# Peptides against a protein of PDB entry 1MQS: the designs that were tried, part 61

Target 1, 223 residues: chain A of PDB entry 1MQS
Amino acid sequence: ILKMLFLNKDLNNNDNITTITDDIFNQQEIIWKVLILDIKSTATISSVLRVNDLLKAGITVHSLIKQDRSPLPDVPAIYFVSPTKENIDIIVNDLKSDKYSEFYINFTSSLPRNLLEDLAQQVSITGKSDKIKQVYDQYLDFIVTEPELFSLEISNAYLTLNDPKTTEEEITGLCANIADGLFNTVLTINSIPIIRAAKGGPAEIIAEKLGTKLRDFVINTNS

## One batch from the design tools (peptide; made by RFdiffusion4, then SolubleMPNN)

Design b2_p15_7_s2 (from b2_p15_7, 9 letters changed)
Fold by OpenDDE base, seed 5:
Structure b2_p15_7_s2 (fold): chain B 223 residues (1-223), chain A 15 residues (1-15)
Amino acid sequence: as target 1 above (223 residues)
Amino acid sequence: MENVLNKYKNYVLVS
């Protein structure tokens, strides 16, 4: 998250910042920026950073993406939002209106190909593609509840998975969502886990999905 | 974290 707030620059050649210290902020040149969030990413940021931390990172203003935001045409903007069609449309509209000087786009999870194509297409039509300085998948679709505990904030997941009335389709869908969340968490930790799960239940489904995602990611990043 | 800017740019250039 801090790396993102510093425009994804290398912070002391260490990708694994486990503690927030004043030294992190003091070593970086402060560029004043706007931070644009959605409801989900707000929860993520709030779980690990304080308002003062945002200020130290150069965030002068933070707002929700769906809010009516005042133009700051001379100020760069960091978007940290969910990869949705709605958010893409808003970003493009902000681009069209020259709401900010530069656009640093960070998605909370992987942007699907269809949405990436949509973003690219819409931006190309504006003729302002040069203002898009970054597009990142941050894989930060979770909240930190304790130093070594996180939550995917999926309501009633346990109940749904264990309710005999739940359909196979519902279970499969939920397992996919859980696997996505775990995938994001693993990538954030930057360590490949050994996955073990009980056989014959949702845990196995999740483990298989997660394993596939991780393998695919490793293959694609090493190619 | 994954930089997808290049992939994005490729689509922008083609579109």
Scores: peptide ipSAE 0.036, ipTM 0.689, DockQ to the pose 0.106
Fold by OpenDDE base, seed 2:
Structure b2_p15_7_s2 (fold): chain B 223 residues (1-223), chain A 15 residues (1-15)
Amino acid sequence: as target 1 above (223 residues)
Amino acid sequence: MENVLNKYKNYVLVS
């Protein structure tokens, strides 16, 4: 998260948040930025950072993407939002209107290829592609609750997975979402997991999906 | 149409 707030520059991850922010703040000229969030990413940010941390990271203001935001044409913007068509359209509209000087786009999870192509196409039409400075998949769609504990904040997950009335399609969909969250967590922790799951249930489905995602990622990274 | 380059899940839009 801090890396993102510093425009994805390399940071020493071994230090605590306070040390990192203090060191950077003292050593570098602060670049003031706008942080654009959605509801989900707001929860993510709030789980790990305090307001003071945002300020030290050069965040002058943070707003929800769907809120009516005042234009700041001389200020760069960091978007940290869910990878949705709606958010893409809003970002493109903000680009069209010259709402900010530069656009650093960070998605909370992987942006599907079709949406990435859509973004590219729309940006191309605007003729303002030079203002798009970064597009990142951050893989940060989980909540840190306490040390060594995190939550995907999926409402009624347990109930849905264990309710006999739940359809196979619903279970599969939920398992995919859980696997995505776990995948993001693994990437964030930067540790290769050992996956254990009970057979014959949702846990197995999740494990298989997660395994596939990890394998695909490794293949793509090595290519 | 602009092309998108993927580098370690970081993307660059190119015209």
Scores: peptide ipSAE 0.005, ipTM 0.364, DockQ to the pose 0.206
Fold by OpenDDE base, seed 1:
Structure b2_p15_7_s2 (fold): chain B 223 residues (1-223), chain A 15 residues (1-15)
Amino acid sequence: as target 1 above (223 residues)
Amino acid sequence: MENVLNKYKNYVLVS
């Protein structure tokens, strides 16, 4: 998250959040930025950072993407939002209106190809593609609740998976979503997990899906 | 984290 707030530069620092922000704040002139969030990403950010941390990272103001935001044409903007058609349309509208000077776009999870194409097409039409400075998949779609605990914030997941009335399609879909969330978490931690799951149920399905995703990722990143 | 800017730019240029 801090890396994103510093425009995805390598921080090369394993210190705690406070030390990192203090060092950067003191070492160089702060670049003030606007942080644009949605409801989900707000929860993610709030789970790990304090308001003072945002300030020290150069965030002058943070707002929800759906809010009516005042133009700041001389200020760069960091978007950290879900990869949805709605959010893409809003970003493009902000671009059209010259709402900010530069656009650093970070999606909370992987941007699907169809949405990437849509974003590219719309931006191309505006003639302002030069203002798009970054497009990242951040893989930050979870909430940190405790130092050794996180949540995917999926409501009634246990009930849904254990309800005999739940269809196979619903179970498969939910398992895929959970696996995606876990995958994002693993990538964020940057450590290979030991996966333990009960056999003969949804937990096994999730474990298998997660394993496949991790293997595929390793293959693709080493290529 | 994955940088997809180049992939994005490719689509922009082709469009």
Scores: peptide ipSAE 0.033, ipTM 0.679, DockQ to the pose 0.102
Fold by OpenDDE base, seed 4:
Structure b2_p15_7_s2 (fold): chain B 223 residues (1-223), chain A 15 residues (1-15)
Amino acid sequence: as target 1 above (223 residues)
Amino acid sequence: MENVLNKYKNYVLVS
């Protein structure tokens, strides 16, 4: 997250956020920027960073993507939002209106190809592609509650998976969501796991989905 | 339309 807030520059690895921000602050002039979030990414950011941390990272203002935002044409913006058509359209509209000076776009998870193409197509029409400085898949679709614990923030997952009244479709859908979250987590950790799961239940479904996603990612990354 | 820049799928949008 801090890396993202510093425009995806490499940062020295340190366990202390304060130390990182202080070191960066001391090394270079702070670039003030706006942080644009959605509901999900707000939770993610809030789980890791305090307001003071954002300030130290050069975030002067943070806003929701769907809210009415005042133009700050001289200020660069960091978008950290879900990869949805709606968010893409809003970003493009912000681009069209010159709402910010520069656009650093970070998606909380992988942007599907069709949406990437849509983004590219819309941006190309604006003639303002030069203002888009970055487009990242951050794979940060989870909450860090404490140093050794994270949450996918999937409500009632345990109950849903264990309720006899839950449909197969609901289970499959939930397993897909869990697998997506785990995938993002794995990529963030930057370590490919060995996946083991019990047979005949949701764990197997999740494992298979996760495995497929990881394999696909490796293939696509090597291409 | 896209150029992947790193393993974390940093993209550059191109015309």
Scores: peptide ipSAE 0.005, ipTM 0.336, DockQ to the pose 0.193

Design b2_p15_7_s3 (from b2_p15_7, 12 letters changed)
Fold by OpenDDE base, seed 3:
Structure b2_p15_7_s3 (fold): chain B 223 residues (1-223), chain A 15 residues (1-15)
Amino acid sequence: as target 1 above (223 residues)
Amino acid sequence: MKKVLEKYKNLVLEE
């Protein structure tokens, strides 16, 4: 998250948030930016950062993507939002209206190819592609509740997995979604975990799916 | 974190 707020520059991961923000504030002129969020990313940011952390990162104001926002044509904007068609359309509309000087786009999770193509197509039509400075998938689709505990915030997951009326297909689908969320978490922490799961239930299914994803990722990154 | 800017730029340039 901090890396994103500093326009995806490399940061020392061994330092705490306060040390990083203080060092940057003292070493470089602060670049003031607008932070554009949605409901989901707001929860993510709030679980990790304090208001003072945002200020030290150069965030002048933060707003919801769906709310009416005043134009700040001389101020760069950081978008940190869900990869949805609706959010893409709003970003493109903001681009068309010259709402900000520069656009740093960060999606909370993986952007599907079809949506990437849609974004590219719409931006090309505007003739303002030069204003888009960055496009990233941040893989931050989780909320940190404790230092060693986080939530994927999947609605009714426990109920779905334990309801005898739930079909095998529904369970498999949910387990896949959970595995995707865990995979994103692993990528975010930049460490390959040892996976432990109870046998004979959904946890084992999730562990197997996650293990496969991690193995595939390691193979692809080493090639 | 995954950088997708290059892929994005390639798509924009092709259109």
Scores: peptide ipSAE 0.034, ipTM 0.692, DockQ to the pose 0.088
Fold by OpenDDE base, seed 5:
Structure b2_p15_7_s3 (fold): chain B 223 residues (1-223), chain A 15 residues (1-15)
Amino acid sequence: as target 1 above (223 residues)
Amino acid sequence: MKKVLEKYKNLVLEE
């Protein structure tokens, strides 16, 4: 998250948030930026950062993407939002209106190919592609509740998975969503986990899906 | 994190 707030520059990741923020604040000129969030990413940011951390990162103002925002044509913007058609349309509209000087786009999870194509197409039509400085998938689709504990904030997940009335299709779909969230978490932590799951239930399904995603990712990143 | 800018740029250039 901090790396994103500093425009994905290389940071010494061995330090805690406070040390990193203090060091950067003291050593570098602060580039003031606007942070644009959605409801989901707001929860994510709020779970790991304090308002003071945002200020030290040069975030002068933060707003929801769906809110009316005043133009700041001389200020760069960091978008940290869900990869949805709606958010893409809003970003493009902001681009069209020259709402900000530069656009640093960070999606909370993987951007599907169709949405990537849509973004590219819409931006190309604007003729302002040069203002798009970054497009990243940050894989931050989770909330940190406490140290070494996080939540995917999937409503009624436990109930759904344990309800005998739940259909196989519903279970499979939910397991896929959980696996996606876990995958994003793993990528954010930047460590290879040992996956342990109980056999014969949803946990095994999730573990298998997660394992596949991780393997695919490793293969693709090493190629 | 994953950088997708290059892929994005390629798509933009193709349009």
Scores: peptide ipSAE 0.050, ipTM 0.708, DockQ to the pose 0.103
Fold by OpenDDE base, seed 4:
Parts: sequence; structure tokens; C-alpha cells
Structure b2_p15_7_s3 (fold): chain B 223 residues (1-223), chain A 15 residues (1-15)
Amino acid sequence: as target 1 above (223 residues)
Amino acid sequence: MKKVLEKYKNLVLEE
């Protein structure tokens, strides 16, 4: 997250947030930026960073992407939002309106091909592609709740999985979403885990889906 | 984390 806030520059990962921010303050002039979030990414950021950390990273203001935001044409913007058609359309509209000076786009998870193509097409039509400085998939579709513990913040996941009225299709769909979130988490940690799950329930379904995703990823990256 | 910008740029250039 800090790397993203510093425009994806290389940061020494061994340093505490305070050390990193202090070093940057001492070595370079702070570039003031706007941070645009959605509801999901707001929760993610809030779980990891304090308001003071954002300020130290040069974030002057943070806003929700769906909120009416005042134009700041001389200020660069960092978007950290879910990869959705709605968010892409809003970003493009912000680009069209010259709402910010530069656009650093970070998606919370993998951007599907169709949405990437849509983004590219819409931006090409604007003639303002030069203002888009970065496009990243951050794979930060989780919330850090405590040390070595995280949450995907899927509403009522436990209730849904244990409700006898829930259909098999709904369970399978939810398990797929959970597996996607876990996959993103694994990529963020940059380590391939050994997956252990109880048999005969949703955990097994999730483990299988996650395993498949990881295998496919390894094959595709080594190819 | 994955850099998507290059892939994005390639798509923009193709259009």
C-alpha cells in the first residue's frame, strides 16, 4: 500500500512505516496527491494505515470515487478502486473533465480483459492518454485485521455458507469469490502456500478453487 | 502487484 502511495516506487520493505515516511520526508520533496477510493478499498486502507500515515505519504485528501469531487487540475490523483465497469467509467469521466493533473490507477484485484479493453478504448477516444501514468493490479482485495490475520470482508459469508436455505449455486459462487480473494492475498505475500482445508464442506471447495488458480498462475508465469 | 500499464498502452496503440 505504501508503495502505491509513493507512485509504486521501490521502497525498502524492511523498514517500519514511520522509517519509510521519515526517510522520504528527509530525502525528497513531498508530492501532494489526491487518493480516490471506493467503499471496499477504503476499508482496506483504513485497516493498514492511519490518517497520519496518509499525510506523511503526501495524501492531501481522500475521497470516494462515487462522490462529487472538486476539480484539482494541478494535483495528481491515485485511484485505488475495484476493477468494475462503473469505476472505469468514472475514471474516464474524470479524465475527460481534467479533474486531476495525472492519473495513477491501481485496481484492488485483477482487471478482466474485457474491462482493460474498455478502459483502453475509452481513453483512446479522449486523446488524453498521456495523463494516465500508471495502471496496476495491486491484489489488495483484503483487510488486515490483526498481525498475521486478514479478512476478505465478504458480508455474511459465514451465515450464507451455513444457512440451509442457501442454494448450491450460491455456495459455489461465494466459494469462488473467497478463492479469488485468497489468491490475491497469496500474490501479495509472494509465497506459495500449502493449503489445508477440512473435507466435505465449503472449505474444500475453496481450497480446490484456490489450488487451481495458483497452479494456473505458476504455469502461465513460467511459460 | 502486477504492472498493467504496458498491456494497456499496447491496446491503446492498437486502436
Scores: peptide ipSAE 0.057, ipTM 0.722, DockQ to the pose 0.105
Fold by OpenDDE base, seed 1:
Structure b2_p15_7_s3 (fold): chain B 223 residues (1-223), chain A 15 residues (1-15)
Amino acid sequence: as target 1 above (223 residues)
Amino acid sequence: MKKVLEKYKNLVLEE
């Protein structure tokens, strides 16, 4: 998250949040930025950072993407939002209206190819592609509740998985979504976990899916 | 974290 707030520059990851923010605040001229969030990413940011941390990172103001925001044409903007068609359209509209000077786009999870193509097509039509400075998948679609506990904040997951009326397709779909969230969490933590799951239920399915994703990732990264 | 800007730029340049 801090790396994103500093425009994805290489930060020494071994330092405490406070040390990183203090060092940067003291050593470098602060570049003031606008942070644009959605409801989901707001929860993620709020679970990890304090308001003072945002200020130290050079965030002058933060707003929801769906809110009517005042133009700040001389200020760079960091978007940290879900990869949805709606958010893409809003970003493009902001680009068309010269809402900000530069656009640093960070999606909370993987951007599907179709949405990437849509973004590219819409931006090309505007003629303002030079204003888009970054496009990242951050894999930050979780909430940190305490040092050793996190949540994906999937509504009614337990109820859905344990309802006898839930179809196999629905279970499979939900398990895939959970596995994706866990995968993103693992990548963010940058450590391979030991996975423990109850046998004979959805937890086992999720564990298997997650294991496959992790194996595939390791193979692709080492190749 | 994954950088997708290059892929994005390639798509923009091809249109």
Scores: peptide ipSAE 0.037, ipTM 0.706, DockQ to the pose 0.101

Design b2_p15_7_s4 (from b2_p15_7, 12 letters changed)
Fold by OpenDDE base, seed 1:
Structure b2_p15_7_s4 (fold): chain B 223 residues (1-223), chain A 15 residues (1-15)
Amino acid sequence: as target 1 above (223 residues)
Amino acid sequence: MQEVLDKYHNLVLVE
């Protein structure tokens, strides 16, 4: 939860909530954010954090997603809400209306594939996908963040991988190409990454291929 | 749509 409030940056988990919030509050310029909740997530947050903790985390205002909220176009927003069609529609409407400057979306549970596709489709139609900085699925350990996101510039990768007319050979070939691209990127960065991928789909296949390549490389370089 | 789908369905590397 604290990680989410700090835009999913790595925090020292060995410290208590008070120490973490105090250290960040004292050491860094506070980025003020809006926290958007639903009834379920409000209960979750209230069980773990005090009002003072939210303030120290830079939460200037918190509100329910279904409430009529005033636009704050210069303020980033953190959504922590249930993965429902209703909430997705509201988020998209907020995006469409430029309600906030940036959108950090965190779902309280696993986001079903159909809802993710719906979100992606609606966001695409708005032409404002650049304002969505993060989408986090807590249970899938899947996080998309702008600072940690890059493109291999492979056109229509998702469509190709999900088209029923695509052959197994084509899928395998594309996954291999993606894994090679990622591998080369990792070598360029000169850091072993933590791999985060959606489960039960092409991303998992790619992740496994990448993992194998990295393991082989490490073994060969340490010999 | 494709750009967004690729962004959110693809592998993400975290340092």
Scores: peptide ipSAE 0.034, ipTM 0.418, DockQ to the pose 0.117
Fold by OpenDDE base, seed 5:
Structure b2_p15_7_s4 (fold): chain B 223 residues (1-223), chain A 15 residues (1-15)
Amino acid sequence: as target 1 above (223 residues)
Amino acid sequence: MQEVLDKYHNLVLVE
């Protein structure tokens, strides 16, 4: 999160900022910027940062992406939003209207290829691609509840997975969503887990999906 | 990195 708020610049000495210290803020040149969030990313940010921490990171204004936002054409914007068609369309509309000086786009999870192609196409049509400075997948689609505890905020997950009336399709879909959330968490922690799961249930499905995602990621980042 | 790949091949299924 803090790296993103500092425009993904290399924070000089530690890839693993595990503790928010005043020293982190004092070492960075303050660039004043707007932070654009959605409901989900607001919960993520609020779980780990206070309003004063945002201010120390140079965030003067934070707003929801779906809210009517005043133009600040001389101010750079950080988007930290879910990888959805709706959010892409709003970002492109903000680009078209010159709502901000620069666009630093951060998705809460991996942007699907079809949506990346859509974003690229729409941006190309605007002729304002030079204003888009960054596009990142941040893999930050979870809430930190305690220092060593996180939540994926998936409502009724336990009930759905254990209800005999739940269809195989619903179980498979939910297991995929859980695996995506766990994948994002693993990438954020920057530590390779040992995956252990019970056989013959949703836990095995989740573990296999997560294992596949992690393997694919390691292969693709080493190529 | 190869050790990492090898680690992810070891899904430990608990009975």
Scores: peptide ipSAE 0.006, ipTM 0.347, DockQ to the pose 0.030
Fold by OpenDDE base, seed 2:
Structure b2_p15_7_s4 (fold): chain B 223 residues (1-223), chain A 15 residues (1-15)
Amino acid sequence: as target 1 above (223 residues)
Amino acid sequence: MQEVLDKYHNLVLVE
């Protein structure tokens, strides 16, 4: 999160959040930015940062992507939003309207290829691709509840996985979502997990999906 | 389009 708020510059990850923010605040000229969130990313940020931390990161204003936002054509914007068609369309509309000076786009999870192609196409039509400074998949689609504990905030997950009325398709879909959330968490922690799962149930499906994602990621990063 | 795709690809590869 802090790395994103500092425009994805390298930060010393071993320091306390307060130390990082104080050191950066004292050593660098603060680039004031707007932060555009959705409901989900607001919960993610609020779980780990305080309003004062945002201020120290140079966030002057934060708002929801769907809210009516005043144009700040001389101010750079950080988007931290879900990878959805709706959010892409809003970002492109904000680009078209010159709502901000620069666009730093961060998705909470991986942007699907079809949506990336759509974003690229729409941006190309605007003739304003130069204003898009960054596009990142942040893999921050979870809430930190306490030290060493996180939540994927998947409503009724336990009920859905254990209800005998739940369809195989629903189970498989939910297992995919859980695996995505776990993948994002693993990448954020930057630690290789040992995956253990019970056989013959949703846990195995999740473990297999997660294992595949991790393997694919390692292959793609080493190529 | 290709410029945006290349930019994204380069950013993802550096992560």
Scores: peptide ipSAE 0.000, ipTM 0.367, DockQ to the pose 0.364; fails the geometry check
Fold by OpenDDE base, seed 3:
Structure b2_p15_7_s4 (fold): chain B 223 residues (1-223), chain A 15 residues (1-15)
Amino acid sequence: as target 1 above (223 residues)
Amino acid sequence: MQEVLDKYHNLVLVE
């Protein structure tokens, strides 16, 4: 999260949030930015940062993407939003209207290829691609509840996995979604876990899916 | 030349 708020620059990982923000605030001219969120990303940010942390990161204003927002044509914007067609269309509309000076786009999870192609096509038509400075998949689709505890915010997951009326397809789909959330968490922590799961249930399915994703990621990053 | 969005970087021109 902090890396994103500092325009994806490398931060020294060894310092507390307060030390990082204080050092940057004292050493560099603060670049004031607007932060554009959706409901989901607002919950993510609020779980790990205080309002004062946002201010120290140079966030002057934050708002929801669907809200009517005043133009700030001289101010750069950070988008941190879900990878949806609706959000893409709004970002492109904001680009067309010159709502901000620069656009730093961050998706909470991986943007599907079809939506990436749609975004690229729409941006190219505007003739304003130079205003888009960054596009990142942040893999930040979870809520931090405690220092060593997080939630994927998957409603009724326990009930769905334990209801005898749930179909194998529904279980497999839910296990895939859980594995995706865990994958995002692992990437955020920047450490490869040892995966252990009970055999013969949804835990094994999740572990296998997660293990495959991690192996594929390691192969693709080392090539 | 086609403009392509990079998931890990900025918008790039691809030849």
Scores: peptide ipSAE 0.005, ipTM 0.316, DockQ to the pose 0.188

